# Ledger of designs, part 34: peptides against a protein of PDB entry 6TME

Target 1, 324 residues: chain A of PDB entry 6TME
Amino acid sequence: NRLKRAYIALQAWKKAFYSDPFNTAANWVGPDVCSYKGVFCAPALDDPSVLVVAGIDLNHADIAGYLPPELGLLTDVALFHVNSNRFCGVIPKSLSKLTLMYEFDVSNNRFVGPFPTVALSWPSLKFLDIRYNDFEGKLPPEIFDKDLDAIFLNNNRFESTIPETIGKSTASVVTFAHNKFSGCIPKTIGQMKNLNEIVFIGNNLSGCLPNEIGSLNNVTVFDASSNGFVGSLPSTLSGLANVEQMDFSYNKFTGFVTDNICKLPKLSNFTFSYNFFNGEAQSCVPGSSQEKQFDDTSNCLQNRPNQKSAKECLPVVSRPVDCS
Target 2, 324 residues: chain A of PDB entry 6TME as posed
Amino acid sequence: NRLKRAYIALQAWKKAFYSDPFNTAANWVGPDVCSYKGVFCAPALDDPSVLVVAGIDLNHADIFGYLPPELGLLTDVALFHVNSNRFCGVIPKSLSKLTLMYEFDVSNNRFVGPFPTVALSWPSLKFLDIRYNDFEGKLPPEIFDKDLDAIFLNNNRFESTIPETIGKSTASVVTFAHNKFSGCIPKTIGQMKNLNEIVFIGNNLSGCLPNEIGSLNNVTVFDASSNGFVGSLPSTLSGLANVEQMDFSYNKFTGFVTDNICKLPKLSNFTFSYNFFNGEAQSCVPGSSQEKQFDDTSNCLQNRPNQKSAKECLPVVSRPVDCS

## One batch from the design tools (peptide; aimed at target 1 D57 D76 L100)

Design b2_p16_8_s1 (made by RFdiffusion4, then SolubleMPNN; from b2_p16_8, 8 letters changed)
Fold by OpenDDE base, seed 4:
Structure b2_p16_8_s1 (fold): chain B 324 residues (1-324), chain A 16 residues (1-16)
Amino acid sequence: as target 1 above (324 residues)
Amino acid sequence: MDEKIKKLVEELKKKA
């Protein structure tokens, strides 16, 4: 029966624990898996008279171990939350059998290997959190073909370019932060119709910002800080009618920061420090507004405090990148 | 989490 399969899976997992500091699996004894700590049962979708393991919640258990292939026997699991543990190894391919997977959170662990492509096999997946791991390699373009509400990829070892398929994403929140992504932000980014928050912080992204960013009408948080972006800020950023938090700090931007950007109607914080901007509108000056906070530190601005030296500015400002 | 799972199951039933 389905609970017997779950028992086999959970006992195999218990055997795969190297350390259980809080004795979370201490009661994982006997066939009554629905009584196991962190295991949640619900009526099966195909037969309401049958109880099945529908969810796992081992968040914050500090468990060291790995995910054994027998976890593929948990075919009724829709919620898999095991964040803030010390699980290592790879995500088992056998999890492809978990066709009801809806929320998959393995964040803050020690998982390694390439992107867990098994996540792409789940037809009903809405939430994917794999942040704070050691996943590496390329991001599969197909991730953005999924009807996901949130995609958390930050604090990994992903490299290569961001796929152009990003424009197909229906996610409201996407994080790329603290990886090794390179290349330009795809122009297709403007097609992300449901996007509220996007974070690129701390990558090796470069080139000019695409004009299509200005089409992100629903974005409230846009963070592109700590990259290698060049050129001027796109004038189309004036289209960000709902942006509240915007960060372009620690890049190689040049040119003039305009009124049209600094006067965005919902803008509360705009950080453009540690660049090579050579001018700013009065509306961009820190302290110019009580409603908005600006940081223009360490640019090439005249008559502003804490700016770069002429020696640092001249080589960059004299050779502006044309993004047209 | 149990309440969340219950809600999820209900939502999934509507989609099935």
Scores: peptide ipSAE 0.030, ipTM 0.727, DockQ to the pose 0.094
OpenDDE base, seeds 1, 2, 3, 5: peptide ipSAE 0.026, 0.026, 0.026, 0.026; ipTM 0.690, 0.685, 0.679, 0.689

Design b2_p16_8_s3 (made by RFdiffusion4, then SolubleMPNN; from b2_p16_8, 10 letters changed)
Fold by OpenDDE base, seed 1:
Structure b2_p16_8_s3 (fold): chain B 324 residues (1-324), chain A 16 residues (1-16)
Amino acid sequence: as target 1 above (324 residues)
Amino acid sequence: RDAKIEELVKKLKEQA
């Protein structure tokens, strides 16, 4: 019965393929769905004597098509990996029936519409990758209430602000890069207890960086480049004891880059180029350390090469933003 | 984590 439902679902999906360049679904014939390429069976969790479709892996198949509602019949699927295809349309709401969903990867496709809220209905979801699509609109705050290990949202069309619920996230990796997020980074960011890597690259974020970033003692990668941030770097960044890669380039930061930041013990790469910094500590100067790499290009620094002109600097530097 | 799911994940990763 369960494999019969899977058969119906998989055949419906095959019919929803517009193009299968590698003939991935060529062997998707007959009732033996466990032999289908990219289909993985396992003993059911509720009955080990029953074989069920537990996983789908169609990564890098370059398949064009859509996800039909019949996929909701794959109720035993815990792993759904279909990245690097050309699937279009929306994620079917019928996938809410896949209550065992553990890892959901639809990255690098052509999905559209709002955030797939069906992903929020999966109680056991640990991995969510929807990057490199055309998802749009607001990010639902509830995403950060999920016990996810990783949240990949980059390269979409998401808008609005980062939800304040971000502080509730237990994810070690979160990517917001290359969306249309705006507003400030929430102060609650400092509450992300398991955060190792966070990327904000290429959004429309603005305002001052919250001081609470300095509470992220486990973060190894912090990239806020290519936004509209203003003000000085928070002094509390000295608390980033494990940060290795830090990038604040292509913003509108001002003020002085301090020793406390540049002397972070695990810091290997610190890029603060293309801002309006008007001073830096000696420890921040490129070449000052053999173990650390710095980039101070295109700021308002004195006695440094490749800086902005006085004409460009004066209007900004003379009007510092007070973030206190 | 369910051990069966973990095993499946491992299997899928090995085949990918």
Scores: peptide ipSAE 0.026, ipTM 0.690, DockQ to the pose 0.508
OpenDDE base, seeds 2, 3, 4, 5: peptide ipSAE 0.026, 0.024, 0.025, 0.014; ipTM 0.679, 0.685, 0.689, 0.590; seed 5 fails the geometry check

Design b2_p16_8_s4 (made by RFdiffusion4, then SolubleMPNN; from b2_p16_8, 10 letters changed)
Fold by OpenDDE base, seed 2:
Structure b2_p16_8_s4 (fold): chain B 324 residues (1-324), chain A 16 residues (1-16)
Amino acid sequence: as target 1 above (324 residues)
Amino acid sequence: MDEKIEKLVQELKKKA
């Protein structure tokens, strides 16, 4: 009986709670699991006459505890939302049995260990949110082979390079922000045909920006701020026909910010502050447009306010990195 | 910065 298995799983989970401040699991008593707070039942996909546990929603419950292996008995769960809790430990491998998993949200918890590779075993997964945890190590290249709509990885401890497989991703939104990613952005990034928003904020990324970024025609948000990028901005950025928000601040960029970038047709905000740019087109000057907002603060620009000193600029500007 | 990401996430969740 599927509901009996669900009962075993849910009772095991209740026992794995260290703290339940809102008494969320107070009514988790007896065999009627469909009445449990945060448990949602639906007709089974293979037999509509059978009721199964199809979803879990424990968002914002502030529960402390861990995920026991018995959760693998919840084989009919398609929606698993447990964000904004204090769950710790690792994601159980037994969750590989949840073959109907569609949305997995464990964001804003205390999970540790490597990337939860069990997520790669779910054939129908569309939404993955593991942000605001303590996941560490390398990002598995296979994550981008999944047909995901969104991938939220921000605010973790991921290290190493971004996999070259990123170009295979069909995701519209990907967040890498506030990790420890290093190396260059892969040239394959330009192959992300469905990408709307990508955020690299606050990593240890370096090197030149790949020219292939200019192929991201559907991108509305591109944020590469707070990294170690060098060289000039690629001229191919003029191809970002739909970009609205662009941020390159807090890097080590040099060269000239061109008119072709600042005149992008959908551009609303362009921040390139805290770099070593030594020139900008008139169209890039803050206040030059009523429709666009620019920030050129703390560069090596002449006749602009709030720029770096000549002493700070000269060593960097005189030795530009050639990205060709 | 975190607020920006959070807004993005919330917008996507509303569409789902």
Scores: peptide ipSAE 0.112, ipTM 0.811, DockQ to the pose 0.048
OpenDDE base, seeds 1, 3, 4, 5: peptide ipSAE 0.078, 0.058, 0.093, 0.069; ipTM 0.801, 0.785, 0.805, 0.791; seed 5 fails the geometry check

## One batch from the design tools (peptide; aimed at target 1 V173 D223)

Design b2_p17_1 (made by RFdiffusion4)
Pose (drawn by RFdiffusion4):
Parts: sequence; C-alpha cells; structure tokens
Structure b2_p17_1 (pose): chain A 324 residues (1-324), chain P 17 residues (1-17)
Amino acid sequence: as target 2 above (324 residues)
Amino acid sequence: SRSEEETTLLDNIRNKH
C-alpha cells in the first residue's frame, strides 16, 4: 500500500521532531497523509489515477530534528524543500531510493560532515542547495558530471581544491563563497556551458586568473573577491560580453586596469578595491560615469583617494608575479 | 555594509532560482 509507506515515513519523521515552534506537524495524524501540512500530493507520473506524495516543503518551519532512514520510503518525492530549519546530523543514505529527486534544498540547517554524496545517486537531479550548513572536507569532483542547473555550496566548511571537472558542469549558477577552498581556479573553467553566475567570495584561492575565464561569454556575475589571487587581470576578460557584476576586491592583483574591461557593454558594477593596481584607464575611474559603478579604494594609484601608501606599494608593485 | 551586500547578492541569486 503506497500511501501507507508515506504514512510510516512521515510518522517516523515526526517522532524525530524535538522542537516544532510553529506546530507545523500538529495535523500529522491519521492515514490521510495528503492533508498533512508541508506534504504535497499529485498524480503518479506514470498513472494519473494513482495518488502519490510528490513533494515536501517545510521552508522556514525552524524544526529541530533529524532525517531518519525511513524517509527513504517516500519513493515518489521529487521536491524536497527544508530551507531554514534546524535539521541536524547527516543526510540518510536511504534517500538514494528517492529516484525522482529533482530539487533538493537543505539550505540553512544544522547538517554536518562530509558532502552528502547520496545526491550523486539521483538521475534526475537539477537543483542542489546545501548552503549554510557545516559540510566539510573535499568536494566530490563527480558532482560537476551531473546535469545540475544550480549548485549552491556557499557558507560551509569545504576545503582543498576546486575540482578539475568543473568544466563539465552545465550549471547556470554555482556558488563556492565562504568555504576554505584553496589553490587555483582550474583552466577548465572556460568549458562551462550555460554558466551565468559564479561566486567565489571568501576562500583561500590563489594563483593567477586563468585566461580561459574570457570564454564565459554568457556570465553576468563573476565575483572572485576576498581570496588571494595574484598577477594581472587577463586581457581575455574582454570576452565577458555579458558580465554585469564583476568583483575582484580583496586580492593581491597588480598592474593595469584597462578600458578593455571597463568599457564592457553590460558591465554596471566593477569593484577592484583592496589590490595592488598601479594604473587604471580614465574610463575605469569611480565617479566618472553615470551608468557604470567603479570602486578603486586601497590600490596603488597616483592621484586617487584612499590609496595604499607608497611604502607598502613599491615592494609589491616592483615584484609582479610571472603567471607561469 | 559589505557583508549585508554579499548576503543580499547570494539571496538574490537564489531567488532567481
């Protein structure tokens, strides 16, 4: 009995609810699971006459609990939204039985430990949001082999390198911000198809920017701020024909900012503050344009306000890194 | 502040999806 399996799964889950501030599971009684709050039923994909539990949405319920293995019984679920709860522990391996999983959002919870690799087992997965948890360790490179449209990893404790496989991703949006990733951005980044938005804010990345970034002609947001990148901005960045927000602030970049970048057509907000740039094109000057917003604070630029001291600048400015 | 702006950016990106 199909809905009985859903009943058992949801009752096993309620048992694990230690605190439910909004009494969200108050009506989770009896066998009519489709009437349970946050449970969403629909016709079976292969038979419109059969009723199935197809979605779970408890966004913002602030429930403290954990996900028991019995949730593996919800075999028809394709949508799982639990943003802003207090669900703790790990994602049960039994969730690999949820073969229709399409969008999985466990953002802003209390999950911990290694990357939830059960997500790699779902053949229809398109949206994966694990941001704002305590996941840590290495990132499974094979995650970029799945045909994910969206990958949100920000605000975890992930470490080590960006996988070389990133160029295989078909994602339109990928976030790495606020982890402990280290090393270089892979040269394969130029092979990412469909990429519109990529956020690296606040990691431990270094090395020079790969010239292959210039191949991302559909990117609208490229934010590499608060890392440790060195070298000059690659001249290939003129290929970012669609970039709207570009932020390289808080790095160790040196050299010139040219109009090759500052005159990009759709570029509206270009922040390159807190680097070691010693020259900039006139068109790159903040306050100079009514359409474009620039920020050059704390660089090594003559005749500009709030720059680094000459004392701090000359050692770095006179020793540029050979990107080789 | 900058931290507020970053959060807003990440939320705005999320809201697109």

Design b2_p17_1_s1 (made by RFdiffusion4, then SolubleMPNN; from b2_p17_1, 11 letters changed)
Fold by OpenDDE base, seed 2:
Structure b2_p17_1_s1 (fold): chain B 324 residues (1-324), chain A 17 residues (1-17)
Amino acid sequence: as target 1 above (324 residues)
Amino acid sequence: SDEERQKQLLESIYSKY
């Protein structure tokens, strides 16, 4: 029966623990798996008279170990939360049998290997958190074809370009931060209809920002700091009617920061420091507003404190990148 | 519906948190 399969899976997992400092699995003894700490049972969807393991929550257990293939026997699991542990290895392909998977959180672990493509096999997945691991390689384009509410990829070792399929995503929150992504932001980004927060911090992204960013009407947080972006800020950024937090710092931007950007109606914080901007509107000057906070540090601005020297600015400012 | 039942399942799990 289903609980017997669950017992086999959970005992295999317990055996795969190298360290359990809080003795979380101490009571993982005997056939009554529903009494196991961190194991949650519920009536099966196909038969309410049958009790099944529907969820796992081992968050913050600091468990060291790996995920054995026997976890594929937990076919009724819809919630799998094991963040803030020390699990290593790869995500087992056998998890493809968990067809009810709804929320998958393996963040803050020591997982390695390529993107866990098994996550793409789950038809009902809504929440995917794989941040703070050591996943590497290319991001599969198919990830953005899924109807996910949130996609957390930050603090991994992903490389190559961001897939063009990003525009198909229905996620409200997407994080790319602190990876090794390169190339340009796809123009299709403007098609992300439900996007509220997107973070590109600390990658190797380059080129000009696409004009299509201005189509992100619902975005409240846009952070592209610590990359290699060049050229001027797109004039279409004036379309970001709901942006509250915007950060373009630590890039190679040039040109003039306009009123249309700094006067965005819901803008609270706008950081464009550590670039090569050679002008800014009065509305962009730090201290010009009580409701908005600006940072223009380390640019090529005249009559502003803490700017780059002429020697640093001239070679870049005199050779502006044409983004047309 | 199956969707409603799944939602109920999830809610039942969250109620245990």
Scores: peptide ipSAE 0.063, ipTM 0.765, DockQ to the pose 0.026
OpenDDE base, seeds 1, 3, 4, 5: peptide ipSAE 0.028, 0.022, 0.062, 0.028; ipTM 0.723, 0.675, 0.760, 0.724; seed 3 fails the geometry check

Design b2_p17_1_s2 (made by RFdiffusion4, then SolubleMPNN; from b2_p17_1, 8 letters changed)
Fold by OpenDDE base, seed 4:
Structure b2_p17_1_s2 (fold): chain B 324 residues (1-324), chain A 17 residues (1-17)
Amino acid sequence: as target 1 above (324 residues)
Amino acid sequence: SREEEEKKLLESIYSKY
């Protein structure tokens, strides 16, 4: 009996709570699991006459505890939202039995360990939010082989390079921000056909930006700030026809910021501050447009305010990185 | 392994229900 299994799972989970400050699980008593706060039942997909637990929503419950392996008994769950809690430990491998998983949100918790590879086992997963945890290690390349719509990885402890498989991703939103990713952005990035927003903020990424970024025609937000990128901005960035927000600040970019970038038709905010740019087109000058905001602060620009000293600029500007 | 233990646990539970 599916509801009996769900009862076992939910009672095991309740026992795994260390703190429930809002008494969310106070009514988690008895066999009627469908009445449990944060538990949602629906007719089973394979048998509409059978009621099953289809969703969990414990968002913002501030619950401290862990996820017990018995949660694998919730085999009908498609929506699992437990963000903004204090759950710790690892994501149980037993969750591989949740083959209907569609949205998995464990963000804003205290999860640790490697990337929860159990997420890779879910064939129908579309939404993965594991941000604001302590997940560590390498990002498995296989994550981008999945037909995900959104991938939130930010504010974790992920290391290593971004997998080249990123180009296979069908996600519209991908966040890498505030991790420890290193290396270059893969050239395959340009193959992300559905990408709207990508955020690399605050990593250890380096090298030249790949020219293939310019192929991201649907991107509206591109933030690569607070990394170690070098070289000039790719001229192919002129291809970002829909970019609205672009941030390259706090890198080691050099060269000239061109008209073809600053005149992008949908560009509303372009921040390229705290680099080593030695020139900019007039269209890039802050205040040059009423419709666009620019920040050129702390570069090596002549006749602009708030620039780096010649002493800071000369060693870098005189040795430009060739990205060709 | 942890995974094996979890699997074993679930199998034991499934056998009962």
Scores: peptide ipSAE 0.033, ipTM 0.609, DockQ to the pose 0.016
OpenDDE base, seeds 1, 2, 3, 5: peptide ipSAE 0.013, 0.014, 0.015, 0.015; ipTM 0.476, 0.474, 0.475, 0.492; seeds 1, 2, 3 fail the geometry check

Design b2_p17_1_s3 (made by RFdiffusion4, then SolubleMPNN; from b2_p17_1, 8 letters changed)
Fold by OpenDDE base, seed 3:
Structure b2_p17_1_s3 (fold): chain B 324 residues (1-324), chain A 17 residues (1-17)
Amino acid sequence: as target 1 above (324 residues)
Amino acid sequence: SREEEEKKLLEEIYSKY
């Protein structure tokens, strides 16, 4: 009986709770698992006459505990939302049995260990949120081979390079922010045909921006701030016809910020502060437009306020990185 | 391995129900 298996899983999970401040699992008693708070039943896909546990929502429950292996008995779960808890340990590999997994949100917890590769085993996964945890190590390249709509990786301990397979991603939103990613942004980024929002904030990324970024015609948010990027902004950025929010602040960019970038038709906010730009077009000057916001603070611009000293600028500006 | 232990546990549980 599928509900009996669910009962075993849920009771094992209740036993794995160290703290339940809101008494969320207080009603997790007896065989009627469909009445459990945060447990949602639906007709089984293979037999509409049978009720199964199809979803878990324990968001914002502040539960301390771990995910026991018995959760692998929840074979009908398609939605697993447990964000904003204090769950610790690793994601059980037994969850590979949850072949219907569609949305997996374990964000804002205390999970540790490598990337939960069990997520790669779910053939129907569309939403993956593992942000605000302590996941570490390399990002598996295979994550981008999956047909995901969103990939949230931010605020973890991921390191190494961003996989070149990123270009295969069908995701509209991808966040890398606040990790330890290093190396260059892969040139394959331009192949992300469905990309709307990508965030690289606060990593150790370096090198030149790939020209292929300009191929991201559907991108509305591009944030590469707080990294180690060098060289000039690619001229191909003029191709970002739908970009609304663009942030290159807190890098080591040099050169001239062009009209072609600042006059992008949908651009609302462009932040390029805290770099080593030595020139900007008039269209890039803060206050030049009522429709667009610019920040040119702390560059090497002449006749602009709040710029770096000549002493800070000269060593960098005099030795521009050639990205060609 | 942890994975093997989890697998064994699941098999044991499934055998009971």
Scores: peptide ipSAE 0.038, ipTM 0.606, DockQ to the pose 0.016
OpenDDE base, seeds 1, 2, 4, 5: peptide ipSAE 0.037, 0.032, 0.034, 0.011; ipTM 0.627, 0.597, 0.499, 0.339; seed 5 fails the geometry check

Design b2_p17_1_s4 (made by RFdiffusion4, then SolubleMPNN; from b2_p17_1, 8 letters changed)
Fold by OpenDDE base, seed 5:
Structure b2_p17_1_s4 (fold): chain B 324 residues (1-324), chain A 17 residues (1-17)
Amino acid sequence: as target 1 above (324 residues)
Amino acid sequence: SREEEEEKLLEDIYSKY
């Protein structure tokens, strides 16, 4: 019965294909769904004597089509990997029936609409990859109440602020890059106890960086480049004991880049170019270390190459934003 | 290019999972 439901779902999906350049679904014929290319069966968790469809892997199949509601019949699927296709439309709400969902990867497709809130219904979800789509609107705060390991949101059309619930996230990696997020980074960010990598690249984020960033002791990658951040770098950044890659380039930062930041023990690359910094410690100067790479290009630094003109600097540097 | 570097960073992050 479970395989019969899977057959109905998979045949409905095949019918929803507009193009299958590699003929991936060519063998999707007959009741033996476990033989279908990209379909993986396993013993059911509730009854080991019953074979069920436990996984889908159609990665890199270049399939054009949509996800039909009949996919909700795949109730035993825990792994759903369909990246690098041309699937369009919305993620069906019927996928709420896939209560075993553990990894959901629909990245690099043509999905549209709001955040797929059906992902919030999956109690066991650990991996969410919806990057490189056309999802839009606000990010639901509830996403960070989930016990996710990885949250990939980059290269979409998400708007609004970053939810304050971010501090509740147990994720080791979160990507916000290349969206339309606005407002400040929430102060609650410092509560992300498992965070290793976070990327804010290419949004409309603004305001001062919260001091609480310095509490992210396990962070190895922190990239906030290509935003509208202002003020000085928080002195608490000296607390980033494990940061290896740090990028604040292409913002509106001012003030002095301190030794305490540039001497971070694990720092390998620190880019703070294309800002309005008016001073830097000697330890921040490019070429000052063999083990660390720095970029101070296009700031308001004296006696450094490739800096902004006094005309460009003066209006900004003379009016520093107080972040206190 | 900067865009290529950003893409590479994102791919490097992704590749760990």
Scores: peptide ipSAE 0.579, ipTM 0.954, DockQ to the pose 0.864
OpenDDE base, seeds 1, 2, 3, 4: peptide ipSAE 0.644, 0.632, 0.647, 0.656; ipTM 0.962, 0.961, 0.963, 0.964; seeds 1, 2, 3, 4 fail the geometry check

Design b2_p17_2 (made by RFdiffusion4)
Pose (drawn by RFdiffusion4):
Structure b2_p17_2 (pose): chain A 324 residues (1-324), chain P 17 residues (1-17)
Amino acid sequence: as target 2 above (324 residues)
Amino acid sequence: SEFDDNITERVNEILNE
C-alpha cells in the first residue's frame, strides 16, 4: 500500500521532531497523508489515477530534528524543500531510493560532516542547495558530472581544491563562497556551458586568474573577492561580453586596469578595491560615469583617494608575479 | 519565471554578505 509507506515515513519523521515552534506537524495524524501540512500530493508520473506524495516543503518551519532512514520510503518525492530549519546530523543514505529527486534544498540547517554523496545517486537531480550548513572536507569532483542547473555550496566548511571537473558542469549558477577552498581556479573553467553566475567570495584561493575565464561569454556575475589571487587581470576578460557584476576586491592583484575591461557593454558594477593595482584607465575611475559603478579604494594608484601608502606599495608593485 | 527570480534572490543574498 503506497500511501501507507508515506504514512510510516512521515510518522517516523514526526517522532524525530524535538521542537516544532510553529506547530507545523500538528495535523500529521491519521492515514490521510495528503492533508498533512508541508506534504504535497500529485498524480503518479506514470499513472494519473494513482495518488502519490510528490513533494515536501517545510521552508522556514525552524524544526529541530533529524532525517530518519525511514524517509527513504517516500519513493515518489521529487521536491524536497526544508530551508531554514534546524535539521541536524547527516542526510540518510536511504534517500538514494528517492529516484525522482529533482530539487533538494537543505540550505540553512544544522547538517554536518562530509558532502552528502547520496545526492550523486539521483538521476534526475537539477537543483542542489546545501549552503549554510556545516558540511566539510573535500568536494566530490564527480558532482560536476551530474547535469545540475544550480549548485549552492556557500557557507560551509569545505576544504582543498576546486575539482578539475568543474569544466564539465552544465550549471547556470555555482556558489563556493565562504568555505576554505584553496589552490588555483582550474583552467577548465572556460569549458563550463550555460554558466551565468559564479561566486568564490571568501576562500583561500590563489595563483593567477586563468585566461580561460574570458571564454565565459554568458556570465553576468563573476565574483572572486576576498581570496589571495596574484598577477594581473588577464586581457582575455574582454570576452566577458555579458558580465554585469564583477568583483575582484580583497586580493593581491597587480598591474593595470584597462578600458579593455572597463568598457565592457553590460558591465555596471566593477569592484577592484583592496589590491595592488598601480594604474587604471580613465574610464575605470570611480565617479567618472553615470552608468558604471567602480571602486578602486586601497590600491597603488597615483592621484586617487584612499590608496595604499607608497611604502607598502613599492615592495609588491616592483615584484609582480610571473604567471608561469 | 518564479524559479529564475528565486535563483536571482539567492545569489543576491550571497552578494550582499

Design b2_p17_2_s1 (made by RFdiffusion4, then SolubleMPNN; from b2_p17_2, 9 letters changed)
Fold by OpenDDE base, seed 5:
Structure b2_p17_2_s1 (fold): chain B 324 residues (1-324), chain A 17 residues (1-17)
Amino acid sequence: as target 1 above (324 residues)
Amino acid sequence: SEKEEELKKKINEILNE
């Protein structure tokens, strides 16, 4: 009996709760698991006459505990949403049995260990949110071989280069922010045909921006702030026909910020502050447009307020990195 | 709750694929 297996799993999970401040699992009593708060049943895909547990929603329950291996008995679960809790430990490998997994949200918890590779075993996964945890180590390149719509990795402890397989991703939204990613952005990034939003904020990324970024025709948000990027902005950024928000602040960029970038047709906000730019087009000057907001603070610009001293600028500007 | 209804809707969408 599939509901009996679900009962075993859910009772094991209830026992794994250290704290349930909202008494979310108070009604998790008896065999009628479909009446449990946060448990949702539906007809099974293989037999519509059989009722199964198809979804879990425990979002914002502030539950402290861990995920026991018995959760692998929830083989019919397609939606697993447990964000904004205090779950700790690792994601159980037994979840590989949940072959119908479609949306997996464990964000804003206290999960630790390496990337949960069990997520790679789910053939139908479309949504992966593991942000605001303590996941560490390398990002497996296979994550981008999945047909995911969204990949949220931000606010973790990932330490690796960004895999070159990123170009295979069909995701519209990808976040890398607030990790320890290092190395260059792969040139394959330009192959992300469905990309709308990508965020690299607050990593240890370095090198030149790849020219292939300009191939991201559908991108509306591109944030590469708070990294170690060097060189000039690629001239190919003029190809970002739909970009609305662009942030390159807090890097080590040099060179000239061109009209072709600042006149992008959908650009509403462009921040390039806290770099070593030595020139900007008139169209890039803050206040030059009513429709566009610019920030050129703390660069090496002449005749602009709040710029770096000549002493700070000269050593960097005199030795520009050639990205060609 | 609104969240519960949204989840039910998503489940139904998945099951009807």
Scores: peptide ipSAE 0.024, ipTM 0.612, DockQ to the pose 0.042
OpenDDE base, seeds 1, 2, 3, 4: peptide ipSAE 0.015, 0.023, 0.022, 0.012; ipTM 0.454, 0.586, 0.586, 0.388; seed 4 fails the geometry check

